# Peptides against a protein of PDB entry 6B4E: the designs that were tried, part 33

Target 1, 295 residues: chain A of PDB entry 6B4E
Amino acid sequence: TNFDKISKMFWHYKDKIAQIKQDIVLPIKKADVNVRNLLSRHKRKINPKFGQLTNSNQQLFKIQNELTQLINDTKGDSLAYHWILNFIAKAVVHQAETEVRVKPESALPLGKLTLYLLVQFPELQELFMARLVKKCPFVIGFTCEIDTEKGRQNMGWKRNNENKWEDNTSYDERMGGILSLFAIITRLQLPQEFITTTSHPFPIALSWHILARICNTPLNLITNTHFVILGSWWDAAAVQFLQAYGNQASKLLILIGEELTSRMAEKKYVGAARLRILLEAWQNNNMESFPEMSP

## One batch from the design tools (peptide; made by RFdiffusion4, then SolubleMPNN)

Design b1_p11_6_s2 (from b1_p11_6 with S1P E9L)
Fold by OpenDDE base, seed 5:
Structure b1_p11_6_s2 (fold): chain B 295 residues (1-295), chain A 11 residues (1-11)
Amino acid sequence: as target 1 above (295 residues)
Amino acid sequence: PSSVGAPPLPS
């Protein structure tokens, strides 16, 4: 693992966030009133769609079509188009932080929707990835120290208006929710209409990178959160990961489930304990996946 | 293994 490369990738996306603010978000505030009104109306229509997802593919397809139309309505103005995509990127990540956080299986319909949008609107990919990395650097296997204010900020920790850090449980759950969504996206197949024309924007190889990079992370930087997000990843993608990489996947699952947890045993991390349970379930031929969606 | 490398080709 080249950690210098990972750091460069991390800061690339941090810079991208700043660029988005300067070139997309702020300029829209000075745009024509008709454009601003259009975007306000579309924002109000788009935002509730993510909460309307269920375990139904029929409902998913309906929402996909509705969002596609709403996004296409903005294509006449490049700035408006990019603004609405950035809004969607933020909204999807926010949905992961709130809904997926408390109901991990909701990552499946959200992931399917997101993957569709990423392929249908390629400009969403960089906007979405930048938002993901900002909120949850674990998605690219980035880790830094959190014993400094800047380190915590870099790792996506939030502070309230009183400059108090969020509690550990809140942080862990948010990271788990975001990582669940990303994991789902990496293990989903492209929709049938795109398979022959488009490569997967965030393929299963990115899941491999997450696991490998965490395994190679200096132990002094490993926290409970690492194990929490690994557990979230496991629930979301372990079955499909094994299908994709076979014996090599098995070795890596053993590395995170057995070796990494063993090396950190003295810390008695709750997340590590859960990961051991997941490993044991797998060893007993009881590895579970999220239920498939209904037609 | 001491370290984990790049992903193999998916099956």
Scores: peptide ipSAE 0.053, ipTM 0.790, DockQ to the pose 0.269
Fold by OpenDDE base, seed 1:
Structure b1_p11_6_s2 (fold): chain B 295 residues (1-295), chain A 11 residues (1-11)
Amino acid sequence: as target 1 above (295 residues)
Amino acid sequence: PSSVGAPPLPS
């Protein structure tokens, strides 16, 4: 693991966030009133769509089509198009922070929708990844110290209006929600209409990087959150990960489930305990995946 | 301490 490269990637996306604000978000505020009105209407229509997802593929396809139409309506104006995609990127991540956080299996329909949009609208990819890395650096296996304010900020910790850091449990769950979504995306097959013409934008190899990079992270930087997000990843993608990489996947799952948890045993992290339970379930041939969606 | 390398080709 080249941590310098990971750090460079992290800061690249931090810079991208700043660029998005400068080149997309701020300029639209001064755009033509008709454009602003269009985007306002579209925002109101788009935002609830992510919450309308269910375990139904029929519902998913309906929402995909509706969003596609709404996004296509903006393509006549490049700034408007990029603005709406950035809005979608933010909305998807927000949905992961809120709904997936409390209902991890909801990552599956959300991930399917997101993957569809990422392929249908390639410009969404960098916008989405930038938002993911900002909110949850674990998606690229980035870790830094959190004993400083800047470190906590870099790792996606939030402060309230009173400058109080969010609760540890809240942070853990929020990171888990985001990571669940990303994990799902990495293990999903492309939609049928794209499978022969497009490469997967965030393939299963990115899951490998997450696990490997965490395993190689200095132990003094490993926190309960690392184990929480690994558990979230496990629920979301472990089955498909094993299918993809076979014995090599098994070795890596053992490394995170056994070796990493053992190394950190003195900390008595609750996330580590859960990950150990997942490992043991797997060892007993009881590895579970999220249920497939209905027609 | 073990080091994990780059991802292999999917099987």
Scores: peptide ipSAE 0.055, ipTM 0.792, DockQ to the pose 0.302
Fold by OpenDDE base, seed 2:
Structure b1_p11_6_s2 (fold): chain B 295 residues (1-295), chain A 11 residues (1-11)
Amino acid sequence: as target 1 above (295 residues)
Amino acid sequence: PSSVGAPPLPS
C-alpha cells in the first residue's frame, strides 16, 4: 500500500469539492431566472425519490426512469446539468447517512439506483466520489490522526450548531451507512443494458483496496470506527467478494476478522467484537447477505 | 506483518 498515493487521492477529491463550489454551486446563483426556476422545480421532484425506494425492482425501474427524464431536461445547459448531478450526489450520500445508517439493507436498492445513474450519466462519477471521500474517507482506505480538529474534519467528523463534535456512536453509524452504500455499489453487476458496452465505474477491486489499506494502516491510527465500517462492509459485500476473488478473498477476510481484531484486542472495541462474530459465523458456513430484491 | 498487495484478477 502506497499511502502517499492514497493521501494524494484524498486531497484530489477535497480539491474537487472546492472546485464544485466555485464552478457549479456559486455560479448557478447568478444564472438566468428560468434556469434557476427549472432547477428549483427539479430539485423538489428529485429529492423525495430516494426515500421512495423499496425492495421492489419494479419500483426501482420506475424511479430510474423518472430521474433519467428529470436529469435529461437539464442537458441543454451544461451548468444546470452539472448542478443537478451534484445535487443528486449529495442527496444519495445523505440518504446513506440517515436511512442506510439505521437500515443497512436499504443500501441495496439505493446502490442499484446510484450505479444506474453513474453509468447513465458519467459526469456524476467524479461528483459522487468527491462527496463520498469528503464524508467518509474510509471509502478509499484513507486514515489520519483525529487528535486535532483538522484531523477530525479530514476524517469526516462534524460539529453541531453549538460547535460541539458529534458523539462517537453517531460518527460510527454514519460512516457505517456510507460505507455500506459504497460496498454495495462495488459488488453489484452492471444493469443488463450496459454490461456488454460499459466497464463498471466502481468495481469490486475498490472493496479490495478498502480492506487491504485498512490492514496496512499503522495500528496507532486504528479506531473502533475502522471495525464498524469493516462490519458494515462485511454485511454488504463479503459473499460477493468471496465469489469474485475466491481463496485470495478468504485470506483477506481472515486478516481483517482474525488478525486485525487480535492485534487490537487490548482496546476492547465493540466494533471488533462484532467483526469477530461475523468471522465465526462464516467459519460455521453461515455467512449472510442482504436479501435479493423482488421483481 | 506482511503487507496486503493489489487486488488479483476477479474469478
Scores: peptide ipSAE 0.053, ipTM 0.792, DockQ to the pose 0.277
Fold by OpenDDE base, seed 3:
Structure b1_p11_6_s2 (fold): chain B 295 residues (1-295), chain A 11 residues (1-11)
Amino acid sequence: as target 1 above (295 residues)
Amino acid sequence: PSSVGAPPLPS
């Protein structure tokens, strides 16, 4: 693992966030009032759609179609189009932070919707990845120290209005929610209509990178959060990961579930204990995946 | 842990 390359990628997306603010968000504030009003109306229609997802594929398809129409309505204005996509990227990540964190299986319908949109609107891909890396750098296997304010900020820690850091539990849950969504996306198949026309934008190989990079991370940088997000990933994608890579996947699952947890045993991380339980369940031929959605 | 390499091709 080349950590210099990972760092470069991390900072690339940090720069992208700054660029999005300058080139998309701020310019819209100066746009024609009619454009701003249009986008405001669209925002109000789009925002509740993510919360309307259920375990129903029919409901998913309905929402996909509705969002597609709303987004297409903006294509005549490039700035408006990119603004809507950036809004969607932010909204999806926010949904992961709030809903998926408390109901991990909700990542499946959200992930299906997101993957559809990523393929249907390719410009969403960079916007979405930038937002993911900002909020949860674990999605690219980036880790830095959190003993400094800048380090915490880089790792996606939030401060409230009183400049107080969020508690560890809140941070862990948010990271787990976001990582669950990303993991789901990496293990989903493209919708049938896209299989022959495009490649998967965030394939299962990205899950491999997450696990491998964490395994190669200096142990002094490994925290409870690393194990929490590995557990979240496991629930979301371990079954499909094994299907994709077979014996090589098994070796990597053993590395994170057994070797990494053992090396960090002195820390008594709760997340590590949970990951050990998941490993043991797998060893007992009881590895589970999220239930499939209803018709 | 042991060094982990690049992802293989999906099987």
Scores: peptide ipSAE 0.052, ipTM 0.793, DockQ to the pose 0.306

Design b1_p11_6_s3 (from b1_p11_6, 5 letters changed)
Fold by OpenDDE base, seed 2:
Structure b1_p11_6_s3 (fold): chain B 295 residues (1-295), chain A 11 residues (1-11)
Amino acid sequence: as target 1 above (295 residues)
Amino acid sequence: KDFVGAPPLPA
């Protein structure tokens, strides 16, 4: 693992966030009134769609079609188009921080919708990844110290209006929610209409990178959060990961479930204890995945 | 040296 490259990737996306603000968000404030009105209307229509997802494929397809039409309506203006995609990227991540956080299985319909949009609208890919890395750098296996304010900010910690850091549990749960969504996306097959013509934008190999990079992270930087997000990843993608990589996947699951937890045993992390339980369930031929969606 | 290394091709 080349951590210099990972750091470069991390800062690339941090810079991208700044660029988005400068080149997309701020300029739209000075755009034509008709464009601003269009975007306001579309924002109001788009925002509730993510919360309308269920475990129904029928409902998913309905929402996919509705969002596709709404996004296509903006393509006449490049700035408007990129603005609406950036809005969607932010909304999806927010949904992961709130709904997926408390109901991890909701990551499946959200992930399917997101993957569809990422393929249908390729310009969403950079916007979405930038938002993911900003909120949850674990998605690319980035870790830094959190003993400083800057370190905490880099790792996605947030402060309230009184400048107080969020508590550890809140942070862990938010990271778990976001990571669950990303894990789901990496393990999903492309929609049928794209599978023969398009490469997967965030393939299962990115899950491998997450696990491997965490395993290679200096132990003094490993926290309870690392184990929490590994557990979230496990619930979301372990079954499909094993299907994709077979024995090599098995080795990596043992490394995170047994070796990494053992190395950190003195810390008595609650997240590590849960990961051990997941490992043991797998060893007893009881690895579970989220239920498939209904027709 | 990597603890795990690079990912293999999907099966």
Scores: peptide ipSAE 0.029, ipTM 0.713, DockQ to the pose 0.276; fails the geometry check
Fold by OpenDDE base, seed 4:
Structure b1_p11_6_s3 (fold): chain B 295 residues (1-295), chain A 11 residues (1-11)
Amino acid sequence: as target 1 above (295 residues)
Amino acid sequence: KDFVGAPPLPA
């Protein structure tokens, strides 16, 4: 694992966030009033769609179609188009931070919707990845120290209005929610209409990178959060990961579930304990996956 | 010891 490369990737996306603000968000504020009004209306229509997802594929397809139409309405204006995609990227990640956080299985319909949009609108891919990395650097296996304000900020920690850091549980759950969404996306098959014509934008190999990079992270930087998000990933993608990579997947699951947890045993991390339980469940042929969606 | 290896092609 080349951590310099990972760091460069991390800062690339941090720079992308700044670029998005300069080139997309701020310019729209000065755009023609008709464009601003259009985007305001679309924003209001788009935002509730993510909360309307259920375990129903029928409902998913309905929402996909509605969002597709709304996004297509903006394609005549490049700036408006990119603005609406950036809004969607932010909204999806926000949904992961809130809904998926408390209901991990909701990552499945959200992930299916997101993957569809990522393929249908390729310009969403960089916008979405930038937002993911900003909010949850674990999605690319990036880790830094959190004993400084800047370090915590880089790792996605939030402060409230009183300048107080969020509690550890809140941070862990938010990271878990975001990581669950990303994990789901990586293990989903492309929609049928794209499977023969398009490559997967965030394939299962990215899950491999997450696990491998965390395993290679200096132990002094490993926290409870690492184990929490690994557990979230496990619930979201371990079954499909094993299906994809077979014995090589097994080795990596053993590395995170057994080796990494053992190396950090002295810390008595709750997340590590859960990951050990997941490993043991797998060893007993009781690995669980999210249920499939209804028709 | 670092984990060394590239991911294989997905099945």
Scores: peptide ipSAE 0.026, ipTM 0.701, DockQ to the pose 0.243
Fold by OpenDDE base, seed 5:
Structure b1_p11_6_s3 (fold): chain B 295 residues (1-295), chain A 11 residues (1-11)
Amino acid sequence: as target 1 above (295 residues)
Amino acid sequence: KDFVGAPPLPA
């Protein structure tokens, strides 16, 4: 694992966030009134769509079509188009932080919707990754120390209005929610209409990177959060990961479930204990996946 | 036991 490369990727996306603010968000405030009104209306229509997802593919397709139409309405103005995509990127990640956090299986419909949008609107890809990396660096296997204020900020920790850091449980759950969404996206097949015409924007190989990079991370930087997000990933993607890579996947799952947990046993991390349980369930031929969506 | 380099291609 080349950690210098990972760090460069991390800072690339952190810089992208700043660029988005300067080049997309702020300029829209000075845009034509008709454009601003259009975006305001569309924002209000788009925002509730993510909460309207259910375990129904029929409902998913309906929402996909509605969002497609709304986004297409902005294509006549490049700035407006990028603004609405950035809004969507933020909204999707926010949904992961809130709903997926408490109901991990909701990552499946959200992931399907997101993957569709990422393929349908390629400009969303960089905007989405920038938001993901900012809020959950684990998606690219980035880890830094959190003993400093800047380190915590880099790892996506939030402060409240009293300048107090969020509690460990809240952070762990948010990271787990975001990682669940990303894991789902990596293991989903492209929609049928795209599968022969385009490459997967965030393929299963990115799940491999997450696991491998965490396994290669210096042990002094490994925290409970690492095990929490690995558990979240496991629930979301382990079955499909094994299908994709076979015996090679098995070795990596054993590495995170057995070797990494054993190396950190002295810490008695709750997340590690859960990951151990997941490993044991798999060893007993009882690996579970999220339920498939209804027609 | 560490994994180094690019991931394998899916089977």
Scores: peptide ipSAE 0.033, ipTM 0.731, DockQ to the pose 0.225
Fold by OpenDDE base, seed 1:
Structure b1_p11_6_s3 (fold): chain B 295 residues (1-295), chain A 11 residues (1-11)
Amino acid sequence: as target 1 above (295 residues)
Amino acid sequence: KDFVGAPPLPA
């Protein structure tokens, strides 16, 4: 693991967020009134779609088509197109922070929708990854100290209007939700219409990177959150990860489930305890996955 | 334990 490279990647996306603001978000405010009105209308139509997802593939396809049309309506203006994609990127991550946080299995339909959009609209990929890294650096295996304000900010901690940090549980749950979504995306197959023409934008290898990078993270930087998001990842992708990499996957799962938890046993992290339970379930041939969606 | 290596190709 090259941590310098990871850090460079982290800051690349942090800079991308600033670039998005300067080149997309702010300029649209000076755009033609008709364009602004179009985007306002589309924003209102798009935003509720993510909450309309169910365990139904039929419903998923409906929403995919609706969103596709709405996004295509903006292609006449490049700035408008990028603005709406950035909005979608933000909305998807927000959905992970709120809905997936409390209902992890909802990551599956959300992930399927997101993956479709990422392939259908390739310009969404950098916008989405930038938002993910900003909100949850764990998606690229980045970790820094959280003893400083800047460190906490870098790791996606929020402060309220009174400048008070969110509680640990809230942070853990949000990170878990976002990571669940990303994990799902990495383990999903491309939609059939794209399999032969497009490579997977965020393949299962990125899950490998998450786990490996966390395993290689200095122990003094490992927190309960690391174990929480590993548990979230496990629920979301462990089965498919094992299918993809076989014995090599097993080694990595043992590293996070046994070795990493053991090294941090003195901390008595609740997340670590849960991860050990997941490991034990796997050892007892009882590894669970999210249920498949209905037709 | 430090885990070093690139991910293998998926099966």
Scores: peptide ipSAE 0.032, ipTM 0.729, DockQ to the pose 0.254

Design b1_p11_6_s4 (from b1_p11_6, 4 letters changed)
Fold by OpenDDE base, seed 5:
Structure b1_p11_6_s4 (fold): chain B 295 residues (1-295), chain A 11 residues (1-11)
Amino acid sequence: as target 1 above (295 residues)
Amino acid sequence: PDYVGAPPMPS
């Protein structure tokens, strides 16, 4: 694992966030009133769509079509188009932080919707990845120390209005929610209309990177959160990961479930205990996946 | 032991 490369990727996306603010968000405030009004209306229509997702593919397709129309309405103005995509990127990640956090299986419909949008609107890919990396660096296997204020900020920790850091449980759950969404996206097949015409923007290989990079992370940087997000990933993608890589996947799952947990046993991390349970369930031929969506 | 960071080709 080349950690210098990972760090460069991390900072690339952190810089991208700053660029988005300067080049997209701020300029829109000075844009033509008609453009601003259009975006305001569209924002209000788009925002509730993510919460309207259910376990129904029919409902998913309906929402996909509605969002497609709304986004297409902005294509006549490049700045407006990028603004609405950035808004969507933020909204999707926010949904992961809130709903997926408490209901991991909701990552499946959200992931399907997101993957569709990422393929339909390629400009969303960089915007979405930047937002993901900012809020959950684990999606690219980035880890830094959290003993400093800057380190915590880099790892996506939030402070409240009283300048107090969020509690460990809240952070762990948020990271788990975001990682669940990303894991789902990586293991989903492209929609049928795209499968022969385009490459997967965030393929299953990115799940491999997450696991491998965490396994190679210096042990002094490994925290409970690492095990929490690995558990979240496992629930979201382990079955499909095994299908994709076979015996090689199996070796990596054993590495995270057995070896990594054993190396950190002295810490008695709750997340590690859960991951161990997941490993044991798999060893007993009882690996579970999220339920499939209804027609 | 460390695991290689680069993914293999999917099966």
Scores: peptide ipSAE 0.047, ipTM 0.787, DockQ to the pose 0.274
Fold by OpenDDE base, seed 2:
Structure b1_p11_6_s4 (fold): chain B 295 residues (1-295), chain A 11 residues (1-11)
Amino acid sequence: as target 1 above (295 residues)
Amino acid sequence: PDYVGAPPMPS
């Protein structure tokens, strides 16, 4: 693992966030009143759609079509188009921080919707990844120390209005929610209409990178959060990961489930204990995945 | 170098 390259990638997306603010978010405030009105209306229509997802493919397709039309309505103005995509990127990640956090299986419909939009609107890809890395750098296997304020900020820790850091449990759960969504996206097949003409924008190989990079992370930087997000990843993608990579996948699952947990046993991390349980379930031929969506 | 290495080709 080349951690210098990972760091460069991390800061690339951090810079992208700053660029988005400068080039998209701030300029729209000075845009034509008709454009601003359009975006305000569209924002109000788009925002509730993510919460309307269910375990129904029929409902998913309905929402896909509705969002597609709403986004297409903005294409006449490049700035408006990019603004609405950035809004969607933020909204999807927010949904992961809130709903997926408490109901991990909701990542499946959300992930399907997101993947569809990422393929249908390629400009969403960089906007979405930038937001993911800002909120949850684990998605690219980035880790730094959290003993400093800057380190905590880099790792996605947030403060309240009183400048107090969020508690460890809240942070762990948010990271788990975001990672669950990303894991789902990496293991989903492209929609049928794209599978023969388009490459997957965030393929299963990115899950491999997450696991491998965590395994290579210096042990002094490994925290309970690492095990929590590995557990979240496991629930979301382990079955499909094994299907994709076979024996090589098995080796990596054993590395995180057995070796990494053993090396950190003295810390008695609750996340590590859960990961051991997942490993044991797999060893007993009881690996589970989220239920498939209904028609 | 990676402990696990680069991802293999998906099956």
Scores: peptide ipSAE 0.046, ipTM 0.781, DockQ to the pose 0.228; fails the geometry check
Fold by OpenDDE base, seed 3:
Structure b1_p11_6_s4 (fold): chain B 295 residues (1-295), chain A 11 residues (1-11)
Amino acid sequence: as target 1 above (295 residues)
Amino acid sequence: PDYVGAPPMPS
């Protein structure tokens, strides 16, 4: 693992966020009133769609079609198009921070919708990844110290309006929600209509990178959050990961579930305890995945 | 120390 390259990638996306603000978000604020009104209407129509997802493929397809139409309505104006995609990227991540956080299995319909949009609208890919890395650097296996203000900010910690840091539980759960979504995306197959025409934009190899990079992270930087997001990843993607990489996957699952937890045993992290339970369930031939969606 | 290398090709 080359951590210098990971850091460069992290800062690349931080720069991308700054670019998005400068080139997309701020310019729209002074754009033509008709464009601003259009985007306001579309924003109001788009935002509730993510909360309308259920464990139903029929409902998913309906929402996919509705969002596709709404996004296509903006393609005549490049700035408007990129603005609406950036809005969607933010909204999807927000949904992961709120709904997936409390109901991890909801990552499946959200992930299917997101993957569809990422393929249907390729310009969404960089916008989405930038937002993911900003909110949850764990998606690329980036870790830094959190004993400084800047370190906490880099790792996605939030402060409220009174400049108070969010509590540890809130941060852990929020990171888990975002990571669950990303994990689901990496392990989903492309929709049938895209399989022969495009490659997967965020393939299962990215899950490998997450696990491998965390395993190689200096132990002094490993926190409870690392184990929480590994547990979230496990629930979301472990079955499919094993299917994809076989024995090599097994070795990596043992590394995170047994070796990493053992090395950090003195910390008595709650997240590590849960990951050990998941490992034991697997060893007892009880590996579970999220239920498939209904027709 | 590196505990794991680059990802293999999916099966």
Scores: peptide ipSAE 0.045, ipTM 0.779, DockQ to the pose 0.283
Fold by OpenDDE base, seed 1:
Structure b1_p11_6_s4 (fold): chain B 295 residues (1-295), chain A 11 residues (1-11)
Amino acid sequence: as target 1 above (295 residues)
Amino acid sequence: PDYVGAPPMPS
C-alpha cells in the first residue's frame, strides 16, 4: 500500500469538489434564465426518484428510463448537463447517508441505479467519486487523524449550526451507509447492454483496495468507524468478493475479521465485535448477502 | 502483518 498515492488521490478529489463549485455550481447562477428554470424543474423531478426505488427491477428500470430522459434534456447545454449530473451525484450520496444508513439492503437498488447512470453518463463518474471521497474517504481507503478540526473535516465529520460535531454513532452510520453503496457498486455486474462495450467504472478491485488499505493503516488511526464500515462492506459485498478472488479474498477477510479485530481488542469497539460475528458466521458457512431484487 | 499486493484478476 502506497499511502502517498492514496493521499494524492484524496486531495485530488477534494480539489475536484472545489473545482466543481467554481466551474459548475457557481457559473450556472449566471446562465440564461431558461436554463436555470429547466434545471430547477428537473431537480424537482429527479430528487424524489431515488426514494422511489424498491426491491423491484421493474421499478428500477422505470426510474432509470425516467432519469435518462431528464438528464438527456439538459445535453443541449454542457454546463447544464454537468450541473444536473453533479446534482445527481450529491443526491445519491445523500440517499446513502439517510436511507441506506437505516436500511442497508436498500443499497442494492440504489447501487444498480447509480451504476447504470455512471455508465450511461460517463461524466458522472468523476463527479460521483469526488462526492464520495469528500463524504466518506473510506471508499478509497484513506484515513487520517481526527484529533484536529481539519482531520475530522477531511474524514467527513459534520458540524451542526452550533459548530458541534455529530455524535460518533451518527458518523459511523453515515459512513456505513455510504460505504455500503460503494461496495454494492463495486460488486455489481454492468447492465447487459453495456457489458461488451464498456469497462466497469468502479470494479470489485476497488473493494480489494479498501480492505487492503485499511489493513495496512497505522493502528493508531484505526477507529470504531473502520470496523463499522468493514462490517457494512461485508454485508454488501463479501459473498461476491469471495467469488471474485477466491482464496486471496479469504485471506483478506481473515485479516480484517480476525487479525485486525484482535489487534484492536483492547479498544472494545462495537464495530469490531460485529465484524467478528460476521467472520464467525462465515466460518460456520453462514455468510449472508442482501436478497436479490424481484423481477 | 501488513498485507501487500495488488488485487488479483477476478475469476
Scores: peptide ipSAE 0.048, ipTM 0.792, DockQ to the pose 0.270

